# Ledger of designs, part 9: peptides against a protein of PDB entry 2L2L

Target 1, 42 residues: chain A of PDB entry 2L2L
Amino acid sequence: SPEERERMIKQLKEELRLEEAKLVLLKKLRQSQIQKEATAQK

## One batch from the design tools (peptide; aimed at target 1 L16 E19 L23 L26)

Design b2_p17_6_s3 (made by RFdiffusion4, then SolubleMPNN; its pose is not in this set)
Fold by OpenDDE base, seed 5:
Structure b2_p17_6_s3 (fold): chain B 42 residues (1-42), chain A 17 residues (1-17)
Amino acid sequence: as target 1 above (42 residues)
Amino acid sequence: EEEELKKKIEELKKKIE
């Protein structure tokens, strides 16, 4: 059904936004770890 | 649109790993 397709698209758009937010957070955490290691080695 | 969204999610999951 067109309605089932629109529901699936809405669910996939929500999952995409969650994975984008997770990737942004993990990039910030990885960068913070690299900075902490680089400051601990000086 | 659904196939494009599924591909984008898969590409993000590969970057998270």
Scores: peptide ipSAE 0.504, ipTM 0.873, DockQ to the pose 0.113
OpenDDE base, seeds 1, 2, 3, 4: peptide ipSAE 0.501, 0.501, 0.502, 0.500; ipTM 0.872, 0.872, 0.872, 0.872

Design b2_p17_6_s4 (made by RFdiffusion4, then SolubleMPNN; its pose is not in this set)
Fold by OpenDDE base, seed 2:
Structure b2_p17_6_s4 (fold): chain B 42 residues (1-42), chain A 17 residues (1-17)
Amino acid sequence: as target 1 above (42 residues)
Amino acid sequence: EIEKLEKRIKELREKME
């Protein structure tokens, strides 16, 4: 039904929001690690 | 890990189309 599809899309949007938030965090952590290594090698 | 998340995010977007 249209209502079942809307419920499924709401669940997929919440999963997407969590995965995107995790991706942003991991990208920042990766960048911070690279910067720390580059400063420790000087 | 990042590359796996990017794939999962793509799959989630494709399921919402």
Scores: peptide ipSAE 0.515, ipTM 0.870, DockQ to the pose 0.778
OpenDDE base, seeds 1, 3, 4, 5: peptide ipSAE 0.511, 0.512, 0.513, 0.512; ipTM 0.868, 0.869, 0.869, 0.869

Design b2_p17_7_s1 (made by RFdiffusion4, then SolubleMPNN; its pose is not in this set)
Fold by OpenDDE base, seed 1:
Structure b2_p17_7_s1 (fold): chain B 42 residues (1-42), chain A 17 residues (1-17)
Amino acid sequence: as target 1 above (42 residues)
Amino acid sequence: IDKEIEELEKKIQELKK
C-alpha cells in the first residue's frame, strides 16, 4: 500500500536520524580519547 | 572507535540511498 510505503520511509528517516546522532557522539568520544592519550604522554 | 565510526558511516550512506 502507498500508506505502508510512507510508514516504512518514516521509520527509515527516524533510523537515519538516530544513526547520525550516534555518529556525532562517537566522533566526540574519539576526540576525547585522542586528548586523553595526548595528556598521558606529557 | 575508529572502526565503529567507519561501519556507522557506511550504514548511514546505505540508509540515504
Scores: peptide ipSAE 0.489, ipTM 0.871, DockQ to the pose 0.684
OpenDDE base, seeds 2, 3, 4, 5: peptide ipSAE 0.489, 0.488, 0.486, 0.489; ipTM 0.872, 0.871, 0.871, 0.872

Design b2_p17_7_s2 (made by RFdiffusion4, then SolubleMPNN; its pose is not in this set)
Fold by OpenDDE base, seed 5:
Formats: structure tokens, C-alpha cells, sequence
Structure b2_p17_7_s2 (fold): chain B 42 residues (1-42), chain A 17 residues (1-17)
């Protein structure tokens, strides 16, 4: 139904939002690791 | 972390299509 499709789209949008938030976190974590390694090698 | 980022970027692309 159109209502079921709308619910599915809302679920996929929420999943996308969570995965994008995780991606931002992992990119920050990667950057922090590179910086720590660069400081530990001095 | 680099592999997990790549997999997550692929999944995000699939969710946008």
C-alpha cells in the first residue's frame, strides 16, 4: 500500500541517517589514529 | 577502519538509490 511504502521510505531514511553518522565517527577516529601515530613517531 | 569506512560508504550509496 502507499502507507506501507511511506513507512518503508521512513525506515530507509532513518537507516541512512544512522549509517552517515557512523561514517562521520569512523572518519574522525581514522584521523585521530593517524595523528596519534604521527605524534608517537616523534 | 579503512575497510569498514569503504563498506559503509558502499552501503550509504545503495541506500541513496
Amino acid sequence: as target 1 above (42 residues)
Amino acid sequence: IDEEIEELEKRIQELRE
Scores: peptide ipSAE 0.496, ipTM 0.873, DockQ to the pose 0.733
OpenDDE base, seeds 1, 2, 3, 4: peptide ipSAE 0.492, 0.492, 0.493, 0.491; ipTM 0.872, 0.872, 0.872, 0.872

Design b2_p17_7_s3 (made by RFdiffusion4, then SolubleMPNN; its pose is not in this set)
Fold by OpenDDE base, seed 1:
Structure b2_p17_7_s3 (fold): chain B 42 residues (1-42), chain A 17 residues (1-17)
Amino acid sequence: as target 1 above (42 residues)
Amino acid sequence: IDEEIEELEKKIQELKA
């Protein structure tokens, strides 16, 4: 039904929001690792 | 972390499709 479709779209949008937030966190963690490696090699 | 980022970026594209 259109209502079931709308519920599914809302669930997928929430999952997307959570995964995008996780991606931002992992990119910050990667940046921190690169900085630590760069400082350890100097 | 690089592999996990790549997998997550793939999943995000699948959710947007």
Scores: peptide ipSAE 0.490, ipTM 0.870, DockQ to the pose 0.644
OpenDDE base, seeds 2, 3, 4, 5: peptide ipSAE 0.489, 0.490, 0.489, 0.490; ipTM 0.870, 0.870, 0.870, 0.870

Design b2_p17_7_s4 (made by RFdiffusion4, then SolubleMPNN; its pose is not in this set)
Fold by OpenDDE base, seed 2:
Structure b2_p17_7_s4 (fold): chain B 42 residues (1-42), chain A 17 residues (1-17)
Amino acid sequence: as target 1 above (42 residues)
Amino acid sequence: IEKEIEELEEKIQKLKE
């Protein structure tokens, strides 16, 4: 059904937004780890 | 964390296709 297809597209868009938000958080966490390693080597 | 970022970037790419 066209309505079922539109529901599936909305679900995939929501999953994409959640995974993009998770990626931003992991990139910030990676930066914090690099900074901690750089301070532990001084 | 780097491996989890790479796996997530691949998942995001597949969701955009």
Scores: peptide ipSAE 0.480, ipTM 0.871, DockQ to the pose 0.685
OpenDDE base, seeds 1, 3, 4, 5: peptide ipSAE 0.480, 0.479, 0.478, 0.480; ipTM 0.870, 0.870, 0.870, 0.871

Design b2_p17_8 (made by RFdiffusion4; failed a check: too like the target's own chain)
Pose (drawn by RFdiffusion4):
Structure b2_p17_8 (pose): chain A 42 residues (1-42), chain P 17 residues (1-17)
Amino acid sequence: as target 1 above (42 residues)
Amino acid sequence: EIEEREKKIEELKEKIE
């Protein structure tokens, strides 16, 4: 099932974008807490 | 959470390669 192997790559690709997106967002949260306290507590 | 996500991203890239 060679297609199965390629399918896994595609699936991991999607999750990779989502997994990253959260990482980039988390970095912004860190910088958001540095300037002017953190306004929102959540 | 950042560390965990970095590790997961590395693992995902390795599996893609």

Design b2_p17_8_s1 (made by RFdiffusion4, then SolubleMPNN; from b2_p17_8, 6 letters changed)
Fold by OpenDDE base, seed 5:
Structure b2_p17_8_s1 (fold): chain B 42 residues (1-42), chain A 17 residues (1-17)
Amino acid sequence: as target 1 above (42 residues)
Amino acid sequence: EIKELEERIAELKKKIE
């Protein structure tokens, strides 16, 4: 059904939003780790 | 972990198109 497809697309968009938010967090955490190591070596 | 997450994001985008 077109309505079922629309519900599935809405669910996939919400999953995408959550995974993108997780990606941003992990990238920031990795960058913070690298910066801490670079500052601890000075 | 980041690479696998980027791959899963790409798969989700492909399912939404």
Scores: peptide ipSAE 0.567, ipTM 0.883, DockQ to the pose 0.797
OpenDDE base, seeds 1, 2, 3, 4: peptide ipSAE 0.564, 0.565, 0.565, 0.564; ipTM 0.882, 0.882, 0.882, 0.882

Design b2_p17_8_s2 (made by RFdiffusion4, then SolubleMPNN; from b2_p17_8, 9 letters changed; failed a check: too like the target's own chain)
Amino acid sequence: EEKKLEERIKKLKEKIK

Design b2_p17_8_s3 (made by RFdiffusion4, then SolubleMPNN; from b2_p17_8 with R5L K8R E14K)
Fold by OpenDDE base, seed 3:
Parts: sequence; structure tokens; C-alpha cells
Structure b2_p17_8_s3 (fold): chain B 42 residues (1-42), chain A 17 residues (1-17)
Amino acid sequence: as target 1 above (42 residues)
Amino acid sequence: EIEELEKRIEELKKKIE
């Protein structure tokens, strides 16, 4: 049904938003680790 | 972890299209 497809798309968009937020956090943590290592070697 | 998460995000985008 078109209504069933719309409900499934809403759930997938919520999952996508959570995974994108996690990705942004992990990229920031990785960058902070690289910067700390680069400053500890100077 | 990041590379696996990027693959999962791409799979979710393909299901929403």
C-alpha cells in the first residue's frame, strides 16, 4: 500500500538521521585524536 | 567503524529513494 510505503520511509529516515549523527561524532573524535598526536610530537 | 557506518548510510539512502 502507498500508506505502508510512507510509514516504512519515515522509519528509514529516522534511522538515517541517527546514523548520520553518529558519523559526525566519530569523524570529530578521529580528527581530535590526530590533532592530539600531532601536538604531542612538537 | 566509520567506513561501515558510511556503507550503512548509503544502503538506507537507496531504500528511501
Scores: peptide ipSAE 0.557, ipTM 0.880, DockQ to the pose 0.788
OpenDDE base, seeds 1, 2, 4, 5: peptide ipSAE 0.556, 0.556, 0.557, 0.556; ipTM 0.879, 0.879, 0.880, 0.879

Design b2_p17_8_s4 (made by RFdiffusion4, then SolubleMPNN; from b2_p17_8, 6 letters changed)
Fold by OpenDDE base, seed 4:
Structure b2_p17_8_s4 (fold): chain B 42 residues (1-42), chain A 17 residues (1-17)
Amino acid sequence: as target 1 above (42 residues)
Amino acid sequence: EEEKLKKRIQELKEKIE
């Protein structure tokens, strides 16, 4: 139904926001690892 | 629209892995 499709679109938009937040956290973690390695080599 | 959202979620999952 149109209503079921709208519910599915809302759920997919929520999942998308969660995956975007995970990717931001992962990028911060990877950058922190690079900075830690660069400081350990000094 | 639904299929575009599914594709975008999959592209993000592959970048997280």
Scores: peptide ipSAE 0.561, ipTM 0.889, DockQ to the pose 0.136
OpenDDE base, seeds 1, 2, 3, 5: peptide ipSAE 0.561, 0.560, 0.561, 0.548; ipTM 0.888, 0.888, 0.888, 0.879

## One batch from the design tools (peptide; aimed at target 1 E6)

Design b2_p18_1 (made by RFdiffusion4)
Pose (drawn by RFdiffusion4):
Structure b2_p18_1 (pose): chain A 42 residues (1-42), chain P 18 residues (1-18)
Amino acid sequence: as target 1 above (42 residues)
Amino acid sequence: LKEEIEELEKEIEELKEE
């Protein structure tokens, strides 16, 4: 089932974007807590 | 996830060559 192998790559590709997006957002949270306290507690 | 994608691409290439 060669298509199955390719399908896994596509699926991982999608999750990769989402997984990265959170990672980039988390970096912003770090820098958001450095300047002017952190205004929002959440 | 990127490592798994690279491994799967290599496997697909090998299978295409065979």

Design b2_p18_1_s1 (made by RFdiffusion4, then SolubleMPNN; from b2_p18_1, 7 letters changed)
Fold by OpenDDE base, seed 3:
Structure b2_p18_1_s1 (fold): chain B 42 residues (1-42), chain A 18 residues (1-18)
Amino acid sequence: as target 1 above (42 residues)
Amino acid sequence: LEEKIKELEKELEEEKKK
């Protein structure tokens, strides 16, 4: 149905928004880990 | 940061169940 397709597109857009936010946080976490490792090796 | 990632993973899983 056209209505079922519109619902699926809305769900996929919300999934994409959440995965983009998760990726930003994982990048920040990774940078914090690299900085901690670089300070522990001094 | 880890807590906020866990919150987003929970929200994503709730949206996949609709």
Scores: peptide ipSAE 0.060, ipTM 0.658, DockQ to the pose 0.040
OpenDDE base, seeds 1, 2, 4, 5: peptide ipSAE 0.048, 0.047, 0.048, 0.046; ipTM 0.638, 0.636, 0.639, 0.639

Design b2_p18_1_s3 (made by RFdiffusion4, then SolubleMPNN; from b2_p18_1, 10 letters changed)
Fold by OpenDDE base, seed 3:
Structure b2_p18_1_s3 (fold): chain B 42 residues (1-42), chain A 18 residues (1-18)
Amino acid sequence: as target 1 above (42 residues)
Amino acid sequence: LEEKIKELEEELEKERKK
């Protein structure tokens, strides 16, 4: 149905928004880990 | 950061179950 397709597109857009927010946090976490490892090797 | 990633994973899993 056109209505089912519109609901699926809205769900996929919200999933994409959550995954983009997760990726930003994972990038910050990874950078913090690299900095901790670089300071622990001194 | 880990807690906020976990919150987003739980929100994503809730959206997939609708």
Scores: peptide ipSAE 0.057, ipTM 0.649, DockQ to the pose 0.040
OpenDDE base, seeds 1, 2, 4, 5: peptide ipSAE 0.047, 0.047, 0.047, 0.046; ipTM 0.632, 0.632, 0.633, 0.631

Design b2_p18_2_s1 (made by RFdiffusion4, then SolubleMPNN; its pose is not in this set)
Fold by OpenDDE base, seed 1:
Structure b2_p18_2_s1 (fold): chain B 42 residues (1-42), chain A 18 residues (1-18)
Amino acid sequence: as target 1 above (42 residues)
Amino acid sequence: EEYEKEKEELEKKRKEEL
């Protein structure tokens, strides 16, 4: 139904926001790893 | 340290949307 489609679109938007937050976390994790490696080499 | 805070924030957001 049109109502089921609207609910599915809302759920997919929530999932997208969670994946965006996960991508931010993974970028920070990667940066922290590079910084730890750079500090361990000095 | 920053990783554990951001992980906790991600887990909090996931619990607020369920």
Scores: peptide ipSAE 0.043, ipTM 0.617, DockQ to the pose 0.019
OpenDDE base, seeds 2, 3, 4, 5: peptide ipSAE 0.040, 0.040, 0.040, 0.040; ipTM 0.602, 0.602, 0.604, 0.604

Design b2_p18_2_s3 (made by RFdiffusion4, then SolubleMPNN; its pose is not in this set)
Fold by OpenDDE base, seed 1:
Structure b2_p18_2_s3 (fold): chain B 42 residues (1-42), chain A 18 residues (1-18)
Amino acid sequence: as target 1 above (42 residues)
Amino acid sequence: EEYERALRELERKKKEEE
């Protein structure tokens, strides 16, 4: 139904929001690792 | 610090979906 499609679109938007948050976390983790390596080499 | 902030933000977002 049109209502089932709307519910599915809402679910996929929440999943996308979580994967975007995970990508931000992984980018910050990688940056923190590079900074720790750069500070350990000085 | 930035990693721990992002972890807390992800945990908050996960709890808002439950």
Scores: peptide ipSAE 0.089, ipTM 0.705, DockQ to the pose 0.019
OpenDDE base, seeds 2, 3, 4, 5: peptide ipSAE 0.084, 0.085, 0.087, 0.086; ipTM 0.697, 0.701, 0.699, 0.700

Design b2_p18_2_s4 (made by RFdiffusion4, then SolubleMPNN; failed a check: too like the target's own chain; its pose is not in this set)
Amino acid sequence: SEYEEALRKLEEEKKKLE

Design b2_p18_3 (made by RFdiffusion4)
Pose (drawn by RFdiffusion4):
Structure b2_p18_3 (pose): chain A 42 residues (1-42), chain P 18 residues (1-18)
Amino acid sequence: as target 1 above (42 residues)
Amino acid sequence: RAERAAERAERAAERAER
């Protein structure tokens, strides 16, 4: 099943973008807590 | 049967190129 191998790569590519997106947003949160307290407690 | 074998060979080549 060579296609199965390729399918895994595509699936991991999607999750990779979502995974990353969360990472980039977490970094903003860090910098958001540095300036002017953190206005929103959540 | 020969036609079906050719189609299978083409599909196998296409998959190898991927």

Design b2_p18_3_s1 (made by RFdiffusion4, then SolubleMPNN; from b2_p18_3, 13 letters changed; failed a check: too like the target's own chain)
Amino acid sequence: MEEEERERRRKELELKKR

Design b2_p18_3_s2 (made by RFdiffusion4, then SolubleMPNN; from b2_p18_3, 10 letters changed)
Fold by OpenDDE base, seed 3:
Structure b2_p18_3_s2 (fold): chain B 42 residues (1-42), chain A 18 residues (1-18)
Amino acid sequence: as target 1 above (42 residues)
Amino acid sequence: RRREEEERRERERELEER
């Protein structure tokens, strides 16, 4: 049904938003680790 | 994990049938 497809698209968009936010956090954590390692070598 | 993957596959089938 077109209404069920629309409900599913809304759910998948919210799941995508949560995974994108998690990916941004993990990228920031990784970058902070690399910077700490680079500062500990000086 | 397994339950969430089964629920995703069920939702994908429901979208293909309608």
Scores: peptide ipSAE 0.051, ipTM 0.595, DockQ to the pose 0.045
OpenDDE base, seeds 1, 2, 4, 5: peptide ipSAE 0.052, 0.050, 0.050, 0.046; ipTM 0.602, 0.597, 0.583, 0.586; seed 1 fails the geometry check

Design b2_p18_3_s3 (made by RFdiffusion4, then SolubleMPNN; from b2_p18_3, 15 letters changed; failed a check: too like the target's own chain)
Amino acid sequence: DEEEREREEREKEELEKR

Design b2_p18_3_s4 (made by RFdiffusion4, then SolubleMPNN; from b2_p18_3, 12 letters changed; failed a check: too like the target's own chain)
Amino acid sequence: DERRRQEEEERRQKLEER

Design b2_p18_4_s1 (made by RFdiffusion4, then SolubleMPNN; its pose is not in this set)
Fold by OpenDDE base, seed 5:
Structure b2_p18_4_s1 (fold): chain B 42 residues (1-42), chain A 18 residues (1-18)
Amino acid sequence: as target 1 above (42 residues)
Amino acid sequence: EALKRKEKEEEERKRLEE
């Protein structure tokens, strides 16, 4: 059904938004680790 | 410090989707 397809697209858009938020967090975590390592080597 | 706040915000978002 076109309605079922629209519901599935809405679900996949929310999942994508959550994965994007997670990727931003993981990138910030990785950057903080690299900065801590770079400050510990000085 | 900002990472712990974002981690809590992400965990709260996951709890609202379950």
Scores: peptide ipSAE 0.054, ipTM 0.652, DockQ to the pose 0.023
OpenDDE base, seeds 1, 2, 3, 4: peptide ipSAE 0.017, 0.024, 0.019, 0.018; ipTM 0.479, 0.379, 0.497, 0.463; seeds 1, 3, 4 fail the geometry check

Design b2_p18_4_s2 (made by RFdiffusion4, then SolubleMPNN; its pose is not in this set)
Fold by OpenDDE base, seed 4:
Structure b2_p18_4_s2 (fold): chain B 42 residues (1-42), chain A 18 residues (1-18)
Amino acid sequence: as target 1 above (42 residues)
Amino acid sequence: SALEKRKEEEERKKRELQ
């Protein structure tokens, strides 16, 4: 039904938003690790 | 309700990523 398709689109948009937030967090963690390694080498 | 449990799980996932 159109209503089932709309519910599925809303679910997929929320999953996308959560994966985008996870990607931002993982990039910050990776950057923090690189900076710690760069400060430990000084 | 099953809808309330899904919303609570969604909010939990949002808090774990902040």
Scores: peptide ipSAE 0.032, ipTM 0.477, DockQ to the pose 0.046
OpenDDE base, seeds 1, 2, 3, 5: peptide ipSAE 0.030, 0.026, 0.031, 0.031; ipTM 0.496, 0.456, 0.482, 0.468

Design b2_p18_4_s4 (made by RFdiffusion4, then SolubleMPNN; its pose is not in this set)
Fold by OpenDDE base, seed 4:
Structure b2_p18_4_s4 (fold): chain B 42 residues (1-42), chain A 18 residues (1-18)
Amino acid sequence: as target 1 above (42 residues)
Amino acid sequence: SALREREERRRREEEEKE
């Protein structure tokens, strides 16, 4: 139904927002690890 | 109008199948 499709689109948009937030955190964590390794090698 | 009621019924049946 059009109503079920609208509910599914709302759910998928919420899931996408959570995955985008997780990707930002993982990128920051990875960058912090690389910086710590680069400072430990000097 | 009986024509408008028939068109509205067809729209509801299309919305129920999608």
Scores: peptide ipSAE 0.023, ipTM 0.454, DockQ to the pose 0.040
OpenDDE base, seeds 1, 2, 3, 5: peptide ipSAE 0.023, 0.020, 0.019, 0.021; ipTM 0.408, 0.385, 0.395, 0.392

Design b2_p18_5 (made by RFdiffusion4)
Pose (drawn by RFdiffusion4):
Structure b2_p18_5 (pose): chain A 42 residues (1-42), chain P 18 residues (1-18)
Amino acid sequence: as target 1 above (42 residues)
Amino acid sequence: SEAEEELEEALEELEEER
């Protein structure tokens, strides 16, 4: 099932973007807590 | 991302094999 192998790559590709998007947002949160306290507690 | 490029390359390789 060669298609199955390719399908896994496509699936991982989608999750990769989401996974990364959270990582980038997490970095902003770190820098957001540095300047002017952190205004929002959440 | 580098990982996305790697996944695209791996997909091309699999297409060639097919």

Design b2_p18_5_s1 (made by RFdiffusion4, then SolubleMPNN; from b2_p18_5, 8 letters changed)
Fold by OpenDDE base, seed 1:
Structure b2_p18_5_s1 (fold): chain B 42 residues (1-42), chain A 18 residues (1-18)
Amino acid sequence: as target 1 above (42 residues)
Amino acid sequence: SKREKELEEELEKLRKEK
């Protein structure tokens, strides 16, 4: 139904928002790890 | 690192919202 499709779109938008936020955090975490390794090698 | 822990805690929060 149109109502089921609207609910599914809302759920997929929320999942997308959470995965985008996770991707930003993982990129920051990876950068912190690289910096930590680069400082530990000095 | 303090920053790594803060990022891991935020990742854990996002995993609990899913």
Scores: peptide ipSAE 0.298, ipTM 0.824, DockQ to the pose 0.032
OpenDDE base, seeds 2, 3, 4, 5: peptide ipSAE 0.294, 0.291, 0.297, 0.297; ipTM 0.823, 0.822, 0.824, 0.823

Design b2_p18_5_s2 (made by RFdiffusion4, then SolubleMPNN; from b2_p18_5, 7 letters changed)
Fold by OpenDDE base, seed 1:
Structure b2_p18_5_s2 (fold): chain B 42 residues (1-42), chain A 18 residues (1-18)
Amino acid sequence: as target 1 above (42 residues)
Amino acid sequence: SEREEELEKELEKLRKEK
């Protein structure tokens, strides 16, 4: 139904928002790890 | 690192929202 499709679109938008936020955090975590390794090698 | 721990805590929150 149109209502089921609207609910599915809302769920997929929320999942996308959470995955985008996770991707930002993982990029920051990876950068922190690389910086930590680079400082531990000095 | 305190920064790594903060990022891991925030990742854990996002996992609990799913």
Scores: peptide ipSAE 0.285, ipTM 0.819, DockQ to the pose 0.032
OpenDDE base, seeds 2, 3, 4, 5: peptide ipSAE 0.270, 0.273, 0.283, 0.277; ipTM 0.814, 0.815, 0.819, 0.817

Design b2_p18_5_s4 (made by RFdiffusion4, then SolubleMPNN; from b2_p18_5, 8 letters changed)
Fold by OpenDDE base, seed 1:
Structure b2_p18_5_s4 (fold): chain B 42 residues (1-42), chain A 18 residues (1-18)
Amino acid sequence: as target 1 above (42 residues)
Amino acid sequence: SERERELEEERERLRREK
């Protein structure tokens, strides 16, 4: 139904937003690891 | 991410399916 499709579109938009936020967090974590390794090698 | 692309493609399919 059109209402089921609209609910699914809303869910997919929320899932996409959560995965984007997770990717930003993982990129920050990776950068922090690289910085810690670079400071430990000096 | 591959998963972000899959979710975007599914969202686009559902928007085109009228």
Scores: peptide ipSAE 0.049, ipTM 0.572, DockQ to the pose 0.247
OpenDDE base, seeds 2, 3, 4, 5: peptide ipSAE 0.040, 0.033, 0.030, 0.038; ipTM 0.539, 0.518, 0.484, 0.531

Design b2_p18_6_s1 (made by RFdiffusion4, then SolubleMPNN; its pose is not in this set)
Fold by OpenDDE base, seed 3:
Structure b2_p18_6_s1 (fold): chain B 42 residues (1-42), chain A 18 residues (1-18)
Amino acid sequence: as target 1 above (42 residues)
Amino acid sequence: SVLEEKERKKKEEEKKKE
């Protein structure tokens, strides 16, 4: 159905948005780990 | 905080299943 296809497209757009937000979070987590290691070496 | 951003994301995902 065209309505089922539209629902699937909306779901996939939401999954994409959630994965982009995970990627931003993982970049911040990596940066926080680097800063903790740099402070533990001082 | 990185923890506060994770909690905000979890609450946003929960509100989208309603």
Scores: peptide ipSAE 0.045, ipTM 0.536, DockQ to the pose 0.027
OpenDDE base, seeds 1, 2, 4, 5: peptide ipSAE 0.045, 0.044, 0.045, 0.045; ipTM 0.536, 0.538, 0.540, 0.538

Design b2_p18_6_s2 (made by RFdiffusion4, then SolubleMPNN; its pose is not in this set)
Fold by OpenDDE base, seed 4:
Structure b2_p18_6_s2 (fold): chain B 42 residues (1-42), chain A 18 residues (1-18)
Amino acid sequence: as target 1 above (42 residues)
Amino acid sequence: SVEERKEREKKEREEKEK
């Protein structure tokens, strides 16, 4: 059904938004770890 | 769930291909 497709698209868009937010957080965490290692080696 | 909808869509495709 067109309505079922629209409900699925809305849910996939929300899942994508949550995964994008998680990826941004994980990238920041990784950068913080690299900076701590770089400061511990000096 | 999105997973249940994907599983239903997969079953519906397999049923139309038979």
Scores: peptide ipSAE 0.043, ipTM 0.491, DockQ to the pose 0.061
OpenDDE base, seeds 1, 2, 3, 5: peptide ipSAE 0.035, 0.040, 0.040, 0.042; ipTM 0.497, 0.439, 0.434, 0.454

Design b2_p18_6_s3 (made by RFdiffusion4, then SolubleMPNN; its pose is not in this set)
Fold by OpenDDE base, seed 3:
Structure b2_p18_6_s3 (fold): chain B 42 residues (1-42), chain A 18 residues (1-18)
Amino acid sequence: as target 1 above (42 residues)
Amino acid sequence: SVEEEKKRREEKERKEKE
């Protein structure tokens, strides 16, 4: 049904939002590691 | 026919659940 398709699209949008949030967290974690290494070398 | 009207109602309900 068109309603079932709309529910599936809403679920896929929420999954996408969660993966985007995870990517932002992993990028911040990586940047924090690089900064800690750069401060430990000074 | 009352039977044809019932069959048309059941077909609409099937199309609404799909």
Scores: peptide ipSAE 0.023, ipTM 0.343, DockQ to the pose 0.036
OpenDDE base, seeds 1, 2, 4, 5: peptide ipSAE 0.021, 0.020, 0.019, 0.018; ipTM 0.366, 0.337, 0.407, 0.365; seed 2 fails the geometry check

Design b2_p18_6_s4 (made by RFdiffusion4, then SolubleMPNN; its pose is not in this set)
Fold by OpenDDE base, seed 3:
Structure b2_p18_6_s4 (fold): chain B 42 residues (1-42), chain A 18 residues (1-18)
Amino acid sequence: as target 1 above (42 residues)
Amino acid sequence: SVEEEKRREEERKKELEE
């Protein structure tokens, strides 16, 4: 139905926002690991 | 900040599973 399609589009948009937030988090975690390794080698 | 961002992601993920 048109209503089921609209619900699916809303869900996929929210899933995309969650994956974008996760990607930002993973980039911050990776940067924190690199900084910890660089400080442990001093 | 990283732990707070993780908690906010987990809260939004739970709201979509209800």
Scores: peptide ipSAE 0.058, ipTM 0.650, DockQ to the pose 0.027
OpenDDE base, seeds 1, 2, 4, 5: peptide ipSAE 0.019, 0.021, 0.035, 0.025; ipTM 0.410, 0.363, 0.546, 0.479

Design b2_p18_7 (made by RFdiffusion4)
Pose (drawn by RFdiffusion4):
Structure b2_p18_7 (pose): chain A 42 residues (1-42), chain P 18 residues (1-18)
Amino acid sequence: as target 1 above (42 residues)
Amino acid sequence: EEEEELEEELEELEEERE
């Protein structure tokens, strides 16, 4: 089922973007706590 | 980088199928 192999790549690709997006957001949170306390506690 | 690697792997699989 060669298509199955390709399908896994496509699925991992989508999750990869989402996974990355959270990472990028997490970095902003770190820098957001450096300047002017952290205004929002959440 | 990881997305490019996945695209390369997909191309290889396409070639194998051809």

Design b2_p18_7_s2 (made by RFdiffusion4, then SolubleMPNN; from b2_p18_7, 10 letters changed)
Fold by OpenDDE base, seed 5:
Structure b2_p18_7_s2 (fold): chain B 42 residues (1-42), chain A 18 residues (1-18)
Amino acid sequence: as target 1 above (42 residues)
Amino acid sequence: ERLKRLEEEEKRIREEKE
């Protein structure tokens, strides 16, 4: 039904929001690890 | 440490997805 499709779209939008937030955190973690390694080599 | 806070936030996002 159109209502079932709308519910599925809302769920997929929330899953996408969580994956985007996780990707931002993983990028920050990786950058902070590289910076920590670069400061430990000085 | 900033790394520990980001790891804890990643853990919370994973737990919200399950």
Scores: peptide ipSAE 0.062, ipTM 0.673, DockQ to the pose 0.030
OpenDDE base, seeds 1, 2, 3, 4: peptide ipSAE 0.061, 0.062, 0.062, 0.059; ipTM 0.670, 0.671, 0.671, 0.669

